Peptides against a protein of PDB entry 1EMU. Designs and how they scored, part 89

Target 1, 132 residues: chain A of PDB entry 1EMU
Amino acid sequence: PPYLKWAESLHSLLDDQDGISLFRTFLKQEGCADLLDFWFACTGFRKLEPCDSNEEKRLKLARAIYRKYILDNNGIVSRQTKPATKSFIKGCIMKQLIDPAMFDQAQTEIQATMEENTYPSFLKSDIYLEYT

## One batch from the design tools (peptide; made by RFdiffusion4, then SolubleMPNN)

Design b2_p23_2_s3 (from b2_p23_2, 12 letters changed)
Fold by OpenDDE base, seed 3:
Structure b2_p23_2_s3 (fold): chain B 132 residues (1-132), chain A 23 residues (1-23)
Amino acid sequence: as target 1 above (132 residues)
Amino acid sequence: SEALEQTSEEIIEELLKEEEEEE
């Protein structure tokens, strides 16, 4: 069953709509849903191919991601990303150099946070165990 | 996966919508 695959990797969990829903519910209870939302935002952003018609959209999206998750010092994403990583992102925004990979390092750091903490906790949670 | 893609797209659309409202 799919829930067994969820325990094998975080990627498998996030490839399943039910997995995403349950995990997000768990994260909300833990006050850290922004970790997952940011991760998905980065994934979606990277998929947008740079072109003349997408330039404004990509810049707006990058700014939105930056303001919502990186700039907010009280946010969990900001607390779980390295200062150098946040500084790099800020630089990209200020210079309007919006490379599809500009959030990759931040996404990696947030993914590591989830894999080291919230993901294992989820697998031990009542939400997951009751689903199984 | 489709679930991952759809979720990513939804998050992006929400962010863009919020950004437009702040302008």
Scores: peptide ipSAE 0.704, ipTM 0.940, DockQ to the pose 0.853
Fold by OpenDDE base, seed 2:
Structure b2_p23_2_s3 (fold): chain B 132 residues (1-132), chain A 23 residues (1-23)
Amino acid sequence: as target 1 above (132 residues)
Amino acid sequence: SEALEQTSEEIIEELLKEEEEEE
């Protein structure tokens, strides 16, 4: 069953709609849903290929991600990303150099945070155990 | 996966909407 695959890797969990829903619910209860939302935002941003028609859209999206998750020093994403990573992102925004990979390092750091802390906790949670 | 792609798109749309409302 799918729930067994969820315990094998975080990626398997995030490839399943039910897995995403349960994990997101768990993260909200823990006050750290922004970790997952940021991860999905980075994934979506990277998929937007640069072209003349979407340049403004990509810039707006990059700014939105930066303002919501990186700029807020009290946010969990900001606390779990390295200063050099945040500085690089800020530089891209200020220079309007919006490369599809500009959030890759930050996404990697947040993914590591989830895999080391929230993902293991989820597998021990009542939400997951009741589903199994 | 389809679920991952759909979720990503939803998050992106929400972020863009919020950015537009702040302008």
Scores: peptide ipSAE 0.704, ipTM 0.941, DockQ to the pose 0.863
Fold by OpenDDE base, seed 5:
Structure b2_p23_2_s3 (fold): chain B 132 residues (1-132), chain A 23 residues (1-23)
Amino acid sequence: as target 1 above (132 residues)
Amino acid sequence: SEALEQTSEEIIEELLKEEEEEE
């Protein structure tokens, strides 16, 4: 069953709508849903290939991601990303150099945070265990 | 996966909406 695959990898969990829903609910209870939302935002952003027609959209989205998750020093995403990574993103925004991969390092760091902390905790949570 | 793609799109749309409200 899918819930067994969820325990094998975070990737399998995030490939399943039910898995995403349960995990996000868990993260909200833990006050760290921004980790997952940021991760999904980065994934979606990277899919937007640069072209003349979507330049404005990409810039707006990059700014939105930056302001919501990176600029907020009290936010969990900001606290779990390295200063150099945040500085790089800031630079991209300021210079309006919006490469599809500009959030890749930050996404990697946040994924590592989830892998090391919240994902294992989720597998031990009442939410997951009661689902099984 | 479809679930991952759909979730990503929803998050992006929400972010864009919030950004437009701040403008």
Scores: peptide ipSAE 0.705, ipTM 0.941, DockQ to the pose 0.882; fails the geometry check
Fold by OpenDDE base, seed 4:
Structure b2_p23_2_s3 (fold): chain B 132 residues (1-132), chain A 23 residues (1-23)
Amino acid sequence: as target 1 above (132 residues)
Amino acid sequence: SEALEQTSEEIIEELLKEEEEEE
């Protein structure tokens, strides 16, 4: 069953709608759902190919991601990203240099946080165990 | 996957909506 694959990798968990739902519920209970939301935001942002018609949308989205997750010093995403990474993102926003990969390093750092902490905890949680 | 793509799109749409409301 799919839930067995979820225990094999975080990627497998995030490829499954039920997996995403359960994991997000768990993260909300832990007060760290922003980790997953940011991760998905970065994924979606990177998918948007730069072109004239997407320029405004991409800039707005980049600003939204920055303001919601990076600029907020009290946010878990901000606390789990390195100062240099946040500084780079800020620079991109200020200069309006919106490269599709501008959030890649931050996404990597947040993914590492999930894989090292929240994902293992999820696999030990009542939510996951009751599902199995 | 479709789940990953759909979730990403939903979150992006929500972020854009929030951004517009703040402007």
Scores: peptide ipSAE 0.704, ipTM 0.941, DockQ to the pose 0.906; fails the geometry check

Design b2_p23_2_s4 (from b2_p23_2, 9 letters changed)
Fold by OpenDDE base, seed 3:
Structure b2_p23_2_s4 (fold): chain B 132 residues (1-132), chain A 23 residues (1-23)
Amino acid sequence: as target 1 above (132 residues)
Amino acid sequence: SAALEAESERVIEELLKEEEEEE
């Protein structure tokens, strides 16, 4: 069953609608759902084609991601990203140099945070265990 | 996967909506 794959990798968990739902529920209880939303935001952002027709949308989205997750010093995403990473993102926003990969390092760091902490905890949670 | 893509799209659309409301 799919839930066994979820225990093998975080990626497998996030590739499954039920997995996403359960993990989100767990993260909300832990007060860190922003980790997941940021991760998905980065994924979605990277998939947007950097063309003239998408330039405004991409800039707005980059700003939105920055303001919601990076700029908020009290946010868990901000706390779990390196200062240099946040500074780089800020620089991109200020210079309006919106490369599709501009959030890749931050996403990597947040993914590591999830894999090292919340993901293992999820696999030990009542939410996951009751689902199995 | 389809689920991952759908969730990513949902999240960015919500972010864009929020951004437009703040402007």
Scores: peptide ipSAE 0.750, ipTM 0.947, DockQ to the pose 0.883
Fold by OpenDDE base, seed 2:
Structure b2_p23_2_s4 (fold): chain B 132 residues (1-132), chain A 23 residues (1-23)
Amino acid sequence: as target 1 above (132 residues)
Amino acid sequence: SAALEAESERVIEELLKEEEEEE
């Protein structure tokens, strides 16, 4: 069953609609749902290929991600990303150099945070165990 | 996967909506 695959890897969990839903519910209870939303935002952003028709859209989205998750010093994403990573992102925004990969390092760091803490905790949670 | 792509798109659309409301 799918729930067994969720325990094998975080990516398997995030590839499943039910897995995403349950994990999000768990993260909300822990006050760290922004980790997941940021991760998905980065994934979606990277898939937007740069072209003349979507330049403004990509810039707006990059600004939105930066302002919501990186600039907020009280946010969990900001606390779990390295200063050099945040500075690089800020530089891209200020220079309006919006490369599809500009959030890759930040996404990697947030993924590591989930892998080390929230994902293992989820597998021990009542939410997951009751689903199994 | 389709689920991952759908969730990514949903989050992006929400962010863009929030950005427009703040402007």
Scores: peptide ipSAE 0.750, ipTM 0.947, DockQ to the pose 0.871
Fold by OpenDDE base, seed 1:
Structure b2_p23_2_s4 (fold): chain B 132 residues (1-132), chain A 23 residues (1-23)
Amino acid sequence: as target 1 above (132 residues)
Amino acid sequence: SAALEAESERVIEELLKEEEEEE
């Protein structure tokens, strides 16, 4: 069953609608749902390939991600990303150099945070265990 | 996966809505 795959890979968990829902519920209880939302935002952003028709949209989205998750000093995403990574993102925004991969390093750091902390805790949670 | 892509798109749309409301 899918829940067994979830225990083997965070990616498998995030590839499943039910997995996403349960993990989000858990993260909300822990006050760190922004980790997941940021991860998905980065994934979605990277999929938007640069072209003349979506340049404005991509810039707006990049700014939105930056303002909500990186600039927020009280946010868990900001606390779990390295200063150099955040500075790089800020630079991209200020220079309006919006490369599809500009959030990749930040996403990697947030993914590592989840894999080292919240993901293992989720697998031990009542939410997951009751589902199995 | 379809679920991952759908969730990514949903989150992006929410972010864009919030950005528009701040303008």
Scores: peptide ipSAE 0.751, ipTM 0.947, DockQ to the pose 0.851
Fold by OpenDDE base, seed 4:
Structure b2_p23_2_s4 (fold): chain B 132 residues (1-132), chain A 23 residues (1-23)
Amino acid sequence: as target 1 above (132 residues)
Amino acid sequence: SAALEAESERVIEELLKEEEEEE
């Protein structure tokens, strides 16, 4: 069953609607839901191919991601990303150089945080265990 | 996966909605 695959990799968990739902519920209880939302935001952002018709949308989205997750020094995403990474993102926003990969390093760092902490904890949680 | 793509799109739409509300 799918829940067994969830225990094998975070990627498998995030590829499943039920997995996402349960993991989000867990993260909300832990006050860490922003990690997941940021990760999905970065994924979606990267998939938007640059073109004249979506330049404004991409800029707005980049700004939104930056403001919500990077700019707030008290946010969990900000706390779990390197200063150099945040500085790079800020630079992109200020210069309006919105490359599809501009959040890649931050996403990698947040993914590592989930892999090392919240994901293992989720697999030990009552939420996951009761589902199995 | 379809689930991952759908969730990514949902999150993006919510972010854009919030951005528009702040403007």
Scores: peptide ipSAE 0.751, ipTM 0.947, DockQ to the pose 0.869

Design b2_p23_3_s1 (from b2_p23_3, 13 letters changed)
Fold by OpenDDE base, seed 5:
Structure b2_p23_3_s1 (fold): chain B 132 residues (1-132), chain A 23 residues (1-23)
Amino acid sequence: as target 1 above (132 residues)
Amino acid sequence: NKEEVEKLIEEIMEELLKEEEEE
């Protein structure tokens, strides 16, 4: 069943709507749902093709991600990303150099945070165990 | 299920864009 696959890898969990829903609920209770929302925002951003028709949209989205998650010093995403990574993103925003991969390093760092902490905790949570 | 996950991603992106426009 799907819930067993969720325990095998975070990737499997994040490819399943039900898994995402349960995991996000858990993260909200832990005060760290921004980890998951940021991760998905980065994924969506990277998929946007850099062209004339998408230029304004991509810039606005990049700025939105930056302001909400990176610039917020009290946010969990900001606390779990390296200073150099945040500085790089800031530089891209300031220079308006919006490469599709500009959030890749930050996404990797947040993914590592989930892998090391919240994902294992989720598998031990009442939310997950009661679902099984 | 992939389509449903893609919809979720789009919703997250749209919400971010909405917040940006409201600023």
Scores: peptide ipSAE 0.638, ipTM 0.926, DockQ to the pose 0.816
Fold by OpenDDE base, seed 3:
Structure b2_p23_3_s1 (fold): chain B 132 residues (1-132), chain A 23 residues (1-23)
Amino acid sequence: as target 1 above (132 residues)
Amino acid sequence: NKEEVEKLIEEIMEELLKEEEEE
C-alpha cells in the first residue's frame, strides 16, 4: 500500500495527495505547516518557464514567496534557512533577477529540515500509525 | 495522483498571488 512507500522516502510521501494531506495535518499540529507549503511553492515556481508573457506573474509570485516565508522573521521557514540564502533571495527580488532556480537553495535547506526532524516524527505519529 | 499533486501546487501558487495582490 502507498503508506509503506511513504515510510521509504520523503519523496514518495510528497508525491501522493493522501500522504501530503496527512503530513500537512501533522505539521499543522506541530506549528510548522509552512515548511511544506514553502517547499511546494518553490517547486511550482521553478516549473514556470521564464518568458515575456509570464514575467510579471513570476516576479509577483517570487515576491509573495519571499514576503510570506523568507522575510517573516518569526516564521519557521526563515528560522530554518541560512542568512546567506535569505540574502541571496532578497537580492534577486530587489534586482528583479527572477531565475527559476532562485529558491533552490532555500528549498534544499527546508527539505533537509523536514528530513531530519518532522518527517521522521511524522512516521512515529499517531496520525500516520492510525492510518496504517 | 501526480495530477492531483500538481493541482495542489497550483492552488498554493494562486493563493500566494492573491495575497500579494491584496498587499
Scores: peptide ipSAE 0.633, ipTM 0.926, DockQ to the pose 0.817
Fold by OpenDDE base, seed 1:
Structure b2_p23_3_s1 (fold): chain B 132 residues (1-132), chain A 23 residues (1-23)
Amino acid sequence: as target 1 above (132 residues)
Amino acid sequence: NKEEVEKLIEEIMEELLKEEEEE
């Protein structure tokens, strides 16, 4: 069953709607749902191919991600990303150089945070265990 | 399931854009 795959890798969990739903519920209880939302935002952003028709949209989205998750010093994402990474993103925003990969390092760092802490805890949680 | 995940991602992005426009 799918829940067994979720325990094999975080990637498998994040490829399943039911898995995502349960994991997000768990993260909300832990006060760190922004980790997952940011991760998906980065994924979505990277998939947008640069072109004349979506240039403004891409810039706005990049700014939105930056303002919500990176600029917020009290946020869990900001606390779990390195200063150099945040500085790089800020630079991209200020220069309006919006490369599809501009959030990759931040996404990697947040993914590592989930891998090391929240994902293992989720697999031990009542939410996951009761589902199995 | 892949389509469902893609829809979720799109919703997250749309909400971010909405918040940005409201600020």
Scores: peptide ipSAE 0.629, ipTM 0.925, DockQ to the pose 0.817
Fold by OpenDDE base, seed 4:
Structure b2_p23_3_s1 (fold): chain B 132 residues (1-132), chain A 23 residues (1-23)
Amino acid sequence: as target 1 above (132 residues)
Amino acid sequence: NKEEVEKLIEEIMEELLKEEEEE
């Protein structure tokens, strides 16, 4: 069943709608749902190919991600990303150099946080175990 | 399932854009 694949890798969990739903519920209880939302936002942003028609949209989205998750010093994403990474993102925003990969390092750091902490905890949670 | 996940990502981005426009 799919829930067994979720325990094999975070990738498998995040590629399943039901898995995502349960994991997000767990993260909300832990006060760190922003980790997952940020991760997906970065994924979606990277998929947007730069062109004249979506330049403004991409800039707005980049700014939105920056303001919500990076600029907020009290947020879990900000606390789990390195100062140099946040500084780089800020620089991109200020210079309006919106490369599709501008959030890659931050996404990697947040992914590592999930891999090392919240994902293992999820697999031990009542939410996951009761589902199995 | 892949399409459902893609829809979720799109919704997240749309909400972010909405919040940005409200500021």
Scores: peptide ipSAE 0.637, ipTM 0.926, DockQ to the pose 0.818

Design b2_p23_3_s2 (from b2_p23_3, 12 letters changed)
Fold by OpenDDE base, seed 3:
Structure b2_p23_3_s2 (fold): chain B 132 residues (1-132), chain A 23 residues (1-23)
Amino acid sequence: as target 1 above (132 residues)
Amino acid sequence: NKAAVEALIEKIMEELLEEEEEE
């Protein structure tokens, strides 16, 4: 069943609607749902084709991601990203150099946070165990 | 399944854009 695949990798969990739903519920209880939302935002952003018609949209989206998750010093995403990474993102925003990969390092760091902490905890949670 | 995940991503991005427009 799919829930067994979820235990094999975080990628498998995040590729399943039901898995995402359960994991997000767990993260909300832990006060860290922003980790997942940010991760998906980065994924979506990277998929946007850079072109003249999308330039404004991409800039706005990048700014939104930056302001919501990176700039908020009290946010878990900000706390779990390195200063150099945040500085780089800020630089991209200020210079309006919006490369599709501009959030890749931050996404990697947040993914590592999930891999090392929340994901293992989820697999031990009542939410997951009751589902199995 | 894949379509559902993609829809979720799109929703997240739309919400972010909406928030940006309100600022």
Scores: peptide ipSAE 0.658, ipTM 0.929, DockQ to the pose 0.783
Fold by OpenDDE base, seed 4:
Structure b2_p23_3_s2 (fold): chain B 132 residues (1-132), chain A 23 residues (1-23)
Amino acid sequence: as target 1 above (132 residues)
Amino acid sequence: NKAAVEALIEKIMEELLEEEEEE
């Protein structure tokens, strides 16, 4: 069953809508749902191919991600990303150089945070165990 | 399932854009 695959890798968990739902519920209880939302935002952003017609949209989205998750010093995403990474993103926003990969390093760092902490905890949580 | 996940991503992005426009 799918829930067994979720325990094998975070990737499998995040490829399943039910897995995502349960994991996000868990993260909300832990006060760190922003980790997952940011991760998905980065994924979605990277998939948007740059072209003349969507340049404004991409810039707005990049700025939104930056403002919500990176600029907020009290946010968990900001706390779990390295200063150099945040500075790079800020630079991209200020210079309006919006490369599809501009959030990749930040996403990697947040993914590592989930892999090392919240994901293992989720697998030990009542939410997951009761589902199985 | 893949489509469902993609829809979730789109929703997140849309919400971000809406928040940006409201600021």
Scores: peptide ipSAE 0.659, ipTM 0.929, DockQ to the pose 0.821
Fold by OpenDDE base, seed 5:
Structure b2_p23_3_s2 (fold): chain B 132 residues (1-132), chain A 23 residues (1-23)
Amino acid sequence: as target 1 above (132 residues)
Amino acid sequence: NKAAVEALIEKIMEELLEEEEEE
């Protein structure tokens, strides 16, 4: 069943809408749902191809991600990303250099945080265990 | 399932854009 695959890798968990739902519920209880939301926002952003008609949308989305997750010094995403990574993103926003990969490093760092902490904890949580 | 996940991503991005426009 799918829940067994979820235990094999975070990737498998995040490829399943049911898995995502349970994991996000768990993260909300832990006060760190922003980790997952940011991760998906980065994924979505990267998939947007640069073009003349898409420039404004991409810039707005990049600004939104930056303001919500990176600029908030009290947020978990900000706390779990390296200063150099945050500075790079800030620079991109200020210079309006909106490369599709501009959040890749931040996404990687947040993914590592989930892999090392919240994902293992989720697999030990009542939410997951009761589902199985 | 892939389509469902993509829909979730799209929703997240849409909400972010809405928040940005309000700021």
Scores: peptide ipSAE 0.656, ipTM 0.929, DockQ to the pose 0.814
Fold by OpenDDE base, seed 1:
Structure b2_p23_3_s2 (fold): chain B 132 residues (1-132), chain A 23 residues (1-23)
Amino acid sequence: as target 1 above (132 residues)
Amino acid sequence: NKAAVEALIEKIMEELLEEEEEE
């Protein structure tokens, strides 16, 4: 069943609508749902290929991600990303150099945070165990 | 299921864009 795959890898969990829903609920209880939302935002952003028709949207989205998750020093994403990573993103925004991969390092760092902390805890949570 | 996940991602991006427009 899908819930067993979720326990095998975070990737499997994040590739399943039900898994995502349960995991996000857990993260909200832990006060760190922004980790997941940011991760998906980065994924979505990277999938947007640059073209003349979406350049403005890409810039706006990049700014939105930056302002919501990176610039907010009180946010968990900001606390779990390295200063150099945040500085790089800031530089991209200021220079308006919006490469599809500009959030890759930040996404990697947030993914590592989930892998090391929240994902294992989720698998031990009542939310997950009651689902099984 | 894959389509559902993609829809979720799009929703997240849309919400971010909406917030950006309101700021």
Scores: peptide ipSAE 0.657, ipTM 0.928, DockQ to the pose 0.850

Design b2_p23_3_s3 (from b2_p23_3, 12 letters changed)
Fold by OpenDDE base, seed 2:
Structure b2_p23_3_s3 (fold): chain B 132 residues (1-132), chain A 23 residues (1-23)
Amino acid sequence: as target 1 above (132 residues)
Amino acid sequence: NKAAVEALIEEIMEKLLKEEEEL
């Protein structure tokens, strides 16, 4: 069953709508749902191929991600990303150099945070165990 | 299930864009 695959890897969990729903519910209870939302925002952003017709949209989205998750010093994403990573993103925004990969390092760092802490805790949670 | 996940990602991005426009 799918729930067994979720326990094998975080990527299996994040590739399943039901798994995402349960994990997000757990993260909300822990006050860290922004980790997941940021991770998916980065994934979606990277998939947007740059072209003349979507340049403004991509810039707005990059600014939105930056303002909501990186600039907020009280946010968990900001606390779990390295200063050099945040500075690089800020530089891209200020220079309006919006490369599809500009959030890759930040996404990697947030993924590591989930792998080390919230994902293992989720597998021990009542939410997951009651689902099994 | 891939389509469902893609829809969730799109929803997250649209919400971010909406919030940015409201600033």
Scores: peptide ipSAE 0.695, ipTM 0.942, DockQ to the pose 0.816
Fold by OpenDDE base, seed 1:
Structure b2_p23_3_s3 (fold): chain B 132 residues (1-132), chain A 23 residues (1-23)
Amino acid sequence: as target 1 above (132 residues)
Amino acid sequence: NKAAVEALIEEIMEKLLKEEEEL
């Protein structure tokens, strides 16, 4: 069953609608749902290939991600991303150099945070165990 | 399932854009 795959790989969990729902519920209880939302926002952003017709949209989205998650000093995403990574993102925004990969390092750092902390905790949570 | 996840991602991005425009 899918829940067994979730325990073997975070990516398997994040590729499953039900897995995402349960994990997000858990993260919300822990006050860190932004980790997941940011991760997906980065994924979605990277999929938007640059072209003349979506340049403004991509810039707006990049700014939105930056302002909501990176600039918020009280946010968990900001606390779990390295200063150099945040500075790089800020630079991209200020220079309007919006490369599809501009959030990759931040996404990697947030993924590592989930892998090391929240994901293992989720697998030990009542939410997951009751589902199994 | 892939389509469902993609829809979720799109929803997240749309919410972000909406919040940005409301500033």
Scores: peptide ipSAE 0.690, ipTM 0.941, DockQ to the pose 0.787
Fold by OpenDDE base, seed 4:
Structure b2_p23_3_s3 (fold): chain B 132 residues (1-132), chain A 23 residues (1-23)
Amino acid sequence: as target 1 above (132 residues)
Amino acid sequence: NKAAVEALIEEIMEKLLKEEEEL
């Protein structure tokens, strides 16, 4: 069953709608839902291919991600990303150099945070265990 | 299932865009 795959890999969990739902519920209880939302936002952003027709949308989305998750020093995403990573993103925003990969390093760092902390905790949570 | 996950991603991005517009 899918829930067994969730325990084997974070990616398996994040590739499953039901898994995502349960994990997000858990993260919300832990005050860490922004980790997941940011991760997916980065994924979605990277998939947007640069072209003349979506340049404004991409810039707006990049700014939104930056303002919500990176600029807020009190946010969990900001706390779990390296200063150099945040500085790079800020630079991209200020220079309006919106490369599809501009959030890749931040996404990697947030993924590591989930892998090392919230994901293992989720697998030990009542939310997950009651589902199994 | 893949389509469902993609829809979730789109929803997250749309929410971000809406929040940005409201600033």
Scores: peptide ipSAE 0.695, ipTM 0.942, DockQ to the pose 0.917
Fold by OpenDDE base, seed 3:
Structure b2_p23_3_s3 (fold): chain B 132 residues (1-132), chain A 23 residues (1-23)
Amino acid sequence: as target 1 above (132 residues)
Amino acid sequence: NKAAVEALIEEIMEKLLKEEEEL
């Protein structure tokens, strides 16, 4: 069953809408749902191919991600990303150099945070165990 | 289930854009 695959890897969990829903519910209770939302935002952003027609949209989205998750010093994403990574992103925004991969390092760091902390905790949570 | 996940990603991005416009 799918829930067993979720326990095998974070990737399997994040590739299943039911798994995502349960995991997000868990993260909300832990006050760190932004980790997941940021991760998916980065994925979506990277998929947007640069062109003249979507330049403004891409810039706005990059700014939105930056302001919501990186600039907020009280946010969990900001606390779990390295200063150099945040500075790089800020630089891209200020220079308006919006490369599709500009959030890759930050996404990697947040993914590592989930792998090391919230994902294992989720597998031990009542939310997951009651589902199984 | 890939389509469902893609829809979720799109929803997240749309919410971000809306929030940005409201600022």
Scores: peptide ipSAE 0.694, ipTM 0.942, DockQ to the pose 0.810

